# Ledger of designs, part 277: peptides against a protein of PDB entry 6RGO

Target 1, 392 residues: chain A of PDB entry 6RGO
Amino acid sequence: MALKLLGFNQDATCFSVISSNKGVTIYNCDPFGKCFELEKSTSNDEELDFLVEMLFSTSLIAVVDKTIGASKRKKLKIVNTKRKATICELTFPHEIMDVIMNRKIICVVLKSDQIFVYDISCMKLLRTIDVRGEKLKSTSKFRNSEAVGDIGVRVSLSTDNNSILCYSSYSKSDKENAPLNDIVVFDALKCIQINVLPAVHQSNIVCIACSPDGMLMATASEKGTIIRVFKTIDTENDEPILVNEFRRGSRPSRISEMKFNHDNTLLACVGESDTIHIFALPVTTTEADANEDDTLQQSSHSLSSSINGLQYISKGLANRFGKIIVSKIPTQSQQRHVAYIKIPENAKYRIGFPKDTTNTIHICGEDGNYLVYSIPRNEVGPCTLVKSNTFD

## One batch from the design tools (peptide; made by RFdiffusion4, then SolubleMPNN)

Design b2_p23_3_s3 (from b2_p23_3, 8 letters changed)
Fold by OpenDDE base, seed 3:
Structure b2_p23_3_s3 (fold): chain B 392 residues (1-392), chain A 23 residues (1-23)
Amino acid sequence: as target 1 above (392 residues)
Amino acid sequence: EVTFAKFDEKEYKELLEEANKEL
C-alpha cells in the first residue's frame, strides 16, 4: 500500500498517515494502535493528499484536503475526531501550503507567501503577514509565483504558550531572484517582530525548527549539509546569536524535518538520506547551578573554544540593515552527530521527541514502521531500537 | 477574503479545555 507520512503531534504521542485505501489514519504511540480514521470521500483511485495538524493528544485536528480540485486546497476544517464532525471551516484566497498550531495559536501558510495568524480560542485573525509585501517594499518587482517550484515560505512555531513563530523571508538584496534565506522571529500572541536574522544560509531555507520554549531555532538550506542553531532573542550580553553549527554530511541532501527534544539538549534531523542525525546542544547553564557537578565541564570547554572564533564585525551602520550574523565559521568548528539511526534508502521518515523521556526518539516511515529508539548518552554511535510496531 | 462556515463555539471550547488539562 502507498503510505504518506504527515508527522507526529507536538509531544510525539500520536502520528498521522495517509493510506491510499483508508484515507487519513491517526495512530497512538503508547499503547500503540489506531485511534482515528478519516475515510476518503471519493471512491476513485486518486492519489490522496492531505495536511493534518493535531492539537497534542486531543480530539481536535486541522485538516486540508489537497486531493481534488483547487477549491478544496483553500479550505481548512477543524474536526472533532470523537464525533467525526467538522466544527468550523475557513476558506482562504490561495492554496494552503502548511498549518501549524499550539494551545494558543494557529498559523496558516498560503502559496501566496502569506501567513495567517489566529487566536485558537476564538478563531480570530490576529495578523496577516505578507512575506512578499515586505520584499516588494525593498524590490519593485512582483515575483510571479508560478515559476518557483517547491520553494515557499517555511514556518515553525514553539509548542509552549509563548508562541514564538519563526519564518523564512526574502533577502533585501537588489537581485531579482533574492533567496528565502532570511529568518524573521515573531511573537505570534503580541503580533510583534522580535528579530530578523539576515542571510542565515547562502541559498533558500527549506527547513526550520523552533525549540519547544521558543528560545532556539534551527535552520537548513536546500543544500542540507550545514544546520545552524540560533538564539531567537538578542540577549543583552555580547553572546553570539549563532550558538551551533552542525555538519549533517558532505554531500547535498534535502532535510525534510528537524526537531528539538523537550529540554533543548538534542536536535534531530531527517530527510532524503539513509540516516537520521542527532546532535547534542550545549546546555545553557543559567549561572545559578554552577556549584556541584564538575564532570560535565569537560564537554562544554571543547564547545566554547569553537564559538570564540566568531568575530562579529559590528560595523556601526549595521543597526539599519541587520548585523552580518554568519561570518565564515571555520570548518573545524562544525560538529558531527552524537547519535544516528539508519533508515531504508528512499523511505521517508518523520521524527518526534516524547515529553517524558529526553533520550528517546520516535520515528515512523512510509514503509509502515513505527520505531522507538534510545539515544546513547556517553558515547557517539547508533541509537538502540527499544520498540517496533507496523501499520498499514 | 477569508470566510468562516459553521462554528460550534461550545464544542470548540470543550476541545480546547482538553488541551489545557495536559498542562
Scores: peptide ipSAE 0.450, ipTM 0.896, DockQ to the pose 0.721
Fold by OpenDDE base, seed 5:
Structure b2_p23_3_s3 (fold): chain B 392 residues (1-392), chain A 23 residues (1-23)
Amino acid sequence: as target 1 above (392 residues)
Amino acid sequence: EVTFAKFDEKEYKELLEEANKEL
């Protein structure tokens, strides 16, 4: 049967899939098994497409029927999985492209490049963010959405209660074809813009990940060769702080998903390549008091990857428009993966980090494999398979 | 315009209260 992966929940305790014959199925990760099934309402041989966003392991899910020809692409349903009942149904002016939530906030991304921010507690609209802004409203040429592929506004939301929303925005170039290469950092609870990271890539941003605490953000462009990690809130001299620049590869390959682990020590990425890459982030050792003299010279060859490459975004020449372009970190300072997982070239995979085990990664494939890997701590190499399950 | 086609506010609050106990 053809499977389509929807992804993991916020803490990788569950994942969702579309089965061509069954509809939406949610699996629990541990113990592994089906926990919910939403039956296909139509006997038609139409390729099923859905958005499903889970609220952790709870009975609350958000569902959008994206099936071709369905008039439902503008409808968000909140479903109680225990009752199999639709509790709330919202109709939007445009097709829903993405839905993301945490314990406080639901964000709905539309094909119109609008983000609707809701308080989950009462389903009250807090903010409508218009990513195009007022100037681009006059060029009512809807990008013929057929010819310009999967380039839309990307979002990521912190899983904590601070509810830091990162989204891709158009560079304020007066060009009709401005790239989605700016990032906005937004406090979704207070409805305030915290930061703007201009021109973080040369091309459109296709993938964003926010850290669980909202303090870090990872970005990848259409090229998928370089991943950049920034601080979300902190600025130095009103300039964005580039924490890391990772090199996935030399060949272009789309990144479909990135995730931080729960302690911000690892960043994983997956996409069209045969390899999931896992990168180490510098642990900001708080200077714990250096007082205890205990001389245990365990020469842990710490992978002192000399992260000497906290290069400030050097003041790139303010191009004629006063925007600072993120300077390229020298290729020598570009970090490689610390760990990897080989996956089938033709299988789409999704990734999740469990909360309780910072060196474990959950992955699932459209090949029907759910796999748990251990990430090596002290060596660069392959991850070790710990558990394997199959689903249909 | 965004429209509510269905909203059972009571059942929604009960679902959120249940969800917050499972968190």
Scores: peptide ipSAE 0.483, ipTM 0.926, DockQ to the pose 0.883
Fold by OpenDDE base, seed 2:
Structure b2_p23_3_s3 (fold): chain B 392 residues (1-392), chain A 23 residues (1-23)
Amino acid sequence: as target 1 above (392 residues)
Amino acid sequence: EVTFAKFDEKEYKELLEEANKEL
């Protein structure tokens, strides 16, 4: 059967898939099995397209039917999976492109480059972010150019209650073809802009991941060769802090998804390549625990020692017009993956990190494989397959 | 304009209370 992956939930306890014959199916990861099915509402042989966002392991899902006609593509349904009942139905002025949520916030991204931010507790609209309107204020030119193809606003939301929203915005360039290469960091609860990271890539941003705590953000462009990791909130001299620059590969390849693990020690990426890449992040030792005197000399030869030497002095070339160009980290300081998973070249995969095991990654494929891998911590190499299941 | 076509506020509150107990 043709499968289309919708992805994992926030803690990788469940994943969602579209089956051409059945509609939407949600699987539990452990114990592995079907936990919900949304039957196809129509007997038509139309290609099924849905957005489904699940609120963790709960019976709350957000659903958008993209299959049938322009009116349904503008409707968000909140569904109780235990009752198979629609609790809430919202209609938007434009087609829904993405839906993301946590326990506090639901964000709806429209084809109009608008982000609607709701308080999930009452479905009250907190904010409409108009990414085009921000561009218009900066460039005075309304670009009536429909987003050509896959170019649109990208979003990521922290899975915690802090509800840090990262989204791509248009650069303040007077060029008619201003790329979506700025990032805005937004407090979705307070409805305030916290930070702006200008020109984080040379081309449009196509993938964003926020860390679970919202303190880190990863970005990738259409080229997908370099991943950049920034602090979201913290700045140094009003400049954005670049924490890491990772090289996925030398060849261009689109990154479709990135995820941090729950302790912010790993970043995984997947896309059109035959390889899932896993990168190690520096452990941010909060300086606070330096005072406990306890002498336990356990010789944890942490791989920390060799990374310390590169003070990433991001020499921001402040060009004459105050545009902070995030200086490219020298190619020699670009870190490679610490671990990898080989996948079929033509199979789309999705990734998730379980909360309980920081060295484990869940993956699922449109080939009908659900796979659990162990991530090596002490060596650079392949991940080890721990568990496998199949789905239809 | 964003419009609510249907909203069962009671069932919605009960579902969110369940979601917050999984914390």
Scores: peptide ipSAE 0.311, ipTM 0.877, DockQ to the pose 0.835
Fold by OpenDDE base, seed 1:
Structure b2_p23_3_s3 (fold): chain B 392 residues (1-392), chain A 23 residues (1-23)
Amino acid sequence: as target 1 above (392 residues)
Amino acid sequence: EVTFAKFDEKEYKELLEEANKEL
């Protein structure tokens, strides 16, 4: 059967798949098993396409049927999985491209480059964000959404109650087609823009991950060779703080997904390559909880690789357009992965980090494999397979 | 324009209460 992966939920306790013969299936990770199925509404051999966003481990799912006809692609359904019933339907002016949620907010991304932000508690519209807003149109030329393939507004939402929304936006450019290479950080609860990170890549941003707490953001461009990690809220001299620059590889390869673990110590990425890469983030030891007493000099050789001071060379290189470009970390100081997982060539995988086990990663493949790996802490190397299951 | 259809407020609140018990 042809499987299509939808992804893990926010805490990696469940994952969703499309089966060509069955429709949407949701699996529980532990104990492993099928917990829900949405039956195929059509007898036709048409290729199924759905968006499914699950609210943690609950019986609430958001569903968009993208399989057939422009009308269904504009409808968001909230479904109670225990009753197999639609309890709410939303209709949008344009095709839905993405849906993300946490316990407070639902964000709906449209093909029109609009983001609709809802209060989940009452389904009240809080904000419509026009990423092609008039203020940007007056100062830059924008691409036509139809002309450039699978390039669109990308979003990520913090899984906590702070509800930090990161989205890609159009740079101000005198070029006919401005790239989606700016990031906006938005407080989805207060409906305020917190920060703008200009020109974080040279090309369109195709992948964004927000940390669970909303304090960090990872970005990747169409090239997928470099991943950048920024602070979301904090700035230094009104400039964006680049925390890390990771090298995934030397060859261009699309990154489809990135995830932080629960404690912001790891960043994983997956895409079209045969390798899931896991990067270590510097633990910002807040000096505060150094209570004096126990001199147990366990020389944990923390892989504090001497990140010799990230010189915040906030030398905003004014590009030819007078824009501040976030300085690249020199290629010699670019960090590599600390761990990896080999996956089959041409298999699409999704990744998730469970809440309670910071050194465990869940992965699932369109090959029908659900795999749990242990991540090495003190050495650079392969992850160890802990659990394996199959699904159809 | 955004249109809403079929909203069971009671059933919806019960599902959100389930999500808040996982905290």
Scores: peptide ipSAE 0.440, ipTM 0.896, DockQ to the pose 0.749

Design b2_p23_3_s4 (from b2_p23_3, 7 letters changed)
Fold by OpenDDE base, seed 4:
Structure b2_p23_3_s4 (fold): chain B 392 residues (1-392), chain A 23 residues (1-23)
Amino acid sequence: as target 1 above (392 residues)
Amino acid sequence: EVTFEKFDEEEYKKLLEEARKEL
């Protein structure tokens, strides 16, 4: 049976899948089991495609049926899973590409490069963000090629109440084919732009992760060789703060998903490669605890890689357009993974970090495996499988 | 334009109140 993974919820307590025979199924992670099913409305052997976004483990879900016709692909449904009832139905002018939510907001991303920001409490529209702006509307021949459907606006939302929205934006190049290589940081509650990170990659950004607290973001381009981590809000001399640059690999490979763990100490990435990579982030010791003189040299070999290198973004080559391209950190200072998971070739996997166990990662595959791994803290190596379940 | 084809505001408020107790 062909499974298609939709992914984990915000705290990795549930994940959603599409089964060709059943429609949408939501699984609980612990105890492992099916908790909801949205039955297929049609007996047709049509390939099912859905977006499902969960409000954590609650009975509130957002659903988009992408399977059948241009009309359904424009409809957002809010469903009560306990009642199996559609409570709200919204029709958008364009196909829905993504839906993300937290306790405060719902963001709907359209194929038109528009982001609709809603107050979840009343489904009131707070803002429409037009990522193209007025000038780029004219030159966008709708990328009618189904094959170019993969390069659109990417979004990530903080899972906290601050509701920091990171999205990819077009570089201010007068080129008809401006890359989606800028990042905008947006307060989704106040509807204000907080920060703009120009040209964070040379090519289109295809993956973004915001930290749960909204203080960090990770970005990957279509090359997927380098992951960059930035501060979202903080700037240094009005310039973006690059916290880390990670090397996933030497060969190009697409990254489909990235996630931070709950305490911002780990970043995981998954994609078309046979390997999930887990990177360690420097723990910013807040200066406050420096005063207790307690001489216990517990050599907590915290892998505080002493990258006290706040590497000032060395003035990147100002491109001919006066935008700072984030200079590549010298290849010698590029960090690699601290941990990894091998996954089957050609199986798509999704990742999630549970809240209560910062060194545990949940993964699920289109092979029907739900796996829980322990992440090593003190050594570079493979993760240890702790629990496995299967689903169909 | 975005259109509401269905919105049960009372049932939505109730769903959200139920969700807020679980969050």
Scores: peptide ipSAE 0.567, ipTM 0.954, DockQ to the pose 0.883
Fold by OpenDDE base, seed 2:
Structure b2_p23_3_s4 (fold): chain B 392 residues (1-392), chain A 23 residues (1-23)
Amino acid sequence: as target 1 above (392 residues)
Amino acid sequence: EVTFEKFDEEEYKKLLEEARKEL
């Protein structure tokens, strides 16, 4: 049977799949098993396509039927999985491209480059963000060039209650085909823009990940060779803070998903390549609790790898061309993965980090494999397979 | 314009109250 992966929920306790014969199935990760099935409404041999976003492990899901020929691609359904009942049905003016949620917010991304932000508690619209309208206001000459192909607004939402929304926006370049290479950081609860990261890549951004706490954001372009990690809120001299620059590979390859672990120590990426890459982030020691005297001599040999070579390349080239965040990180100091997982080249995989175990990763494949890996802590190498299950 | 084709507000409140006990 053809499987299509929808992904893990926010805490990697569940994942969802489309089965061509059954419709949408949701699996629990531990104990492994089916927890919900949504039967296909049509007997037709049409290629099923759905969006499914879960509210963690709860009975609340958002569902969009994206099946070709279905008049339903503009309809968002809120479903109670325990009752198998549609509780809310919303029709949008344009096709729904993405749906993301946390405990507070639902964001609906449309093909029109609009983001609808809802209060989950009552389904009240808090904000409509018009990414094209923002472009048109900044540049009087932009014709409605339809985004060519699969290039649209990308979004990521923090899984915490702070509800930090990161989205791709059009650069202020006078070019008719301005790339989606800016990032806006938005407080989805207060409905305020809190930061703008201009020209974070040379080409369109195709993947964004927000950290669970909303303090970090990872970005990748169509090239998928470089991943950049920024602070979301903090700025230095009104300029965005680049925390890390990672090299996934030398060859171009699309990144389909990135995720932070729950303590912001790891970033994983997956896509069209045969390899899931896991990168280590520097532990931000909060300087706060330097006070209390507790003598516990645990000689954690912190391998202080002397990455002291943050040579601040000088201020000079910040001239007339729009402030490209020129990576102050020399290309030679681009960090590689610390861990990896080999996957079949032709199998699409999704990734998730469980909340309770910061050194494990959940993965699932369109090959019908659900796999749990242990991530090495003190060495660069392959992850170790801990658990495996199959699904149909 | 966005239209509500269906919204059972009472059932939705119950669903959210159940979800909040599991979160």
Scores: peptide ipSAE 0.554, ipTM 0.951, DockQ to the pose 0.871
Fold by OpenDDE base, seed 3:
Structure b2_p23_3_s4 (fold): chain B 392 residues (1-392), chain A 23 residues (1-23)
Amino acid sequence: as target 1 above (392 residues)
Amino acid sequence: EVTFEKFDEEEYKKLLEEARKEL
């Protein structure tokens, strides 16, 4: 049977799949089993396509049927899974490309490069973000949406109540084909732009991950060779917004998903390669909780790699001289993975980090495998398989 | 424009109240 993975929910307690025979199935991770099924509306052997976003492990899901007809691809349904009932149905002016949510907001991304931000408590529209609108004031040429293939606005939302939305935006270059290589950081509750990170890659950004707390963001371009991690907000202490640069590989390969773990100590990535990569992040000690006397001599051999401080020139001069040189971190200071998982080359996988176990990763494959791995703490190496289940 | 084809506000409030007890 052909399976298509939709992914894990925010806390990796559930995952969603499309089965060609059944429709949408949601699985619980522990105890492992089916928790919801949405039957296909058609008896035809047509390739099923859906978006499904869960509100954590709750009975609230957002569903978009993308299978057939331009009208269905514009409809968002809010479904109560316990009742198997559609509670809300919204029709958008354009095809829905993505839906993301947390406890506070729903974001709907359209093929028009618009982001609709809703208050989840009442389905009131808080903001429409027009990612093209800033460019349209200079050049009337809409990108013909047909010619650009899979290149659209990418989004990621913090899973916390701060509701930090990170999205890819068009560079202000006068070129008709400006890349989606800027990042906007947006407070989705207050509807305020917090930051703009210009030209974070040389090519279009194809993957974004926000940390659970919204304080960090990871980005990857079409090349997928380098992952960059940024602070979402400027810190008062002239600290560089670019905090990490990771090398996934030397060969170009698309990254389809990245996720932080719940304590921001790990970043995982998956894509078209035979390998899930897990990177260690430096623990940002917030100085505040240093008062409790717990003398756990973790001999963190801090490999004090002397990060020769890339002095990012202060914001004030950046407006006049349009080449913000993202000074490439020297190739010698690019960190590798600390752990990895080998996967079949032709199987798409999705990743999730459970909340309660920071050194555990959940993965699921279009091969019908749900796998739980332990991440090694003290050595660079393969993850250990802890649990396996199969689904159809 | 975005159109509401269906919105049961009472059932939606109930769904959210149930969801908030599970979160």
Scores: peptide ipSAE 0.570, ipTM 0.954, DockQ to the pose 0.886; fails the geometry check
Fold by OpenDDE base, seed 5:
Structure b2_p23_3_s4 (fold): chain B 392 residues (1-392), chain A 23 residues (1-23)
Amino acid sequence: as target 1 above (392 residues)
Amino acid sequence: EVTFEKFDEEEYKKLLEEARKEL
C-alpha cells in the first residue's frame, strides 16, 4: 500500500499518515498503536493528499483535503477525533499549503503567500500576513501554478505559549523573481513583527524550524548543503545573530524537515538523502549553574572548542548585491553532524523529538517503519536503535 | 474572503476545553 507521511505532532507523542486505502491514520508513539482514523469519503482511485496538524496528543486536529480536483483544498476542518466530528469549517480564497498550531495559535498558509493567524480559543482572525504585499505592487504576476516545484512561503511556530512565528519572505529586490530568502520573526499573539533576517541564504528557503521556546531558528535553502541557526529576537547592532552554521553535505540535497529538541541542544534534519543528520548546538550555560562538579567539563570542552571558533561575525559583508548578513563561515569551521541515522534512499522520513527525553529521536518512514533512536552524547557516530514498530 | 461554513462557537469552545484538558 502507498503510505504518505504527514509528520509528528509538536511533542512527538503522535504521528499522522495517509494510507491510500484508509485515508488519514494517527498513531500514538508510546504505547504504539492506532489512536484515530479518518476514513476516505470517496471510492475514487484518486491519489489521496491531506494536511493534518495535531494539537499535541489532544482530540483536536486540523485537516485539509488536498486531493487533486477537490474544491476542499481551500477548506480547513477542525475535527474532534473522539467524536469523529467537524466542529469548525473555514473556506479560504486560495489553496491551503500548510497549517501549523500550538496551544494558542493556528496559522494557515495559502498558495497566495498569505498567512492567516487565528486565536485557537475562538477561531478569531488575529492577522492576515501578506508576504507578497511587502513586494512592490508591480510584480503582481501570479506565479503560474504549473511550475513543478513552486517554492512557497515556509513557516514554523514555537510550540510554547510565546507563539513565535518564523516565515520566509521575499527579498527587497527590484527583480521580478526575488527569492524567498528573507526570514520574518513575528509574535503571533501580539501580532507584531519582532525581527527581519534579510538574505539568510542565496537561494529560496525551503525549510525552517523554530525552537520550542521560539528563541532559535534554523533555515535551509533549496541547495540543502548548509543549515544556519539564528537567534529570533536578539540582535547585535540591529544585525541578526548567527549562532551556528552546519554542513549537511557537499552535494545538493533537499531538506524536507528540521526539528530542534526540547532543550535546544540538538537540531535534526531529514530530506531526500539516505541520512538523517543531528547537529549539536552550543549550550548557553547560564552562569548560575556553574557551581557544581568540574569533572564533567573536560569531555564537553573538546566539542565546545570547535564551537568557540564561531566568532559572532555580526559584520555584515556588504557586497555589490547588498548586505549579506551571513559572513561565510570558512568551510573548515562549518560544523558537521554529531550523530546520524541511515535511512533507505527512496523512503521519505519524518522526525520528532519527544519532550521528556532530549537525547531520543522518533522517526517514521513511508516504508511503514516507526523507529526510536538514542543519540550519542559524547561521540560522533550513528544513533542506536532502541525501539522499532511497523504500521500500514 | 474567508468564510465560516460551519461554526458553533459554544460547541467549539466546549470541545476545545475538553481537548485542552488532555494537554
Scores: peptide ipSAE 0.340, ipTM 0.901, DockQ to the pose 0.846

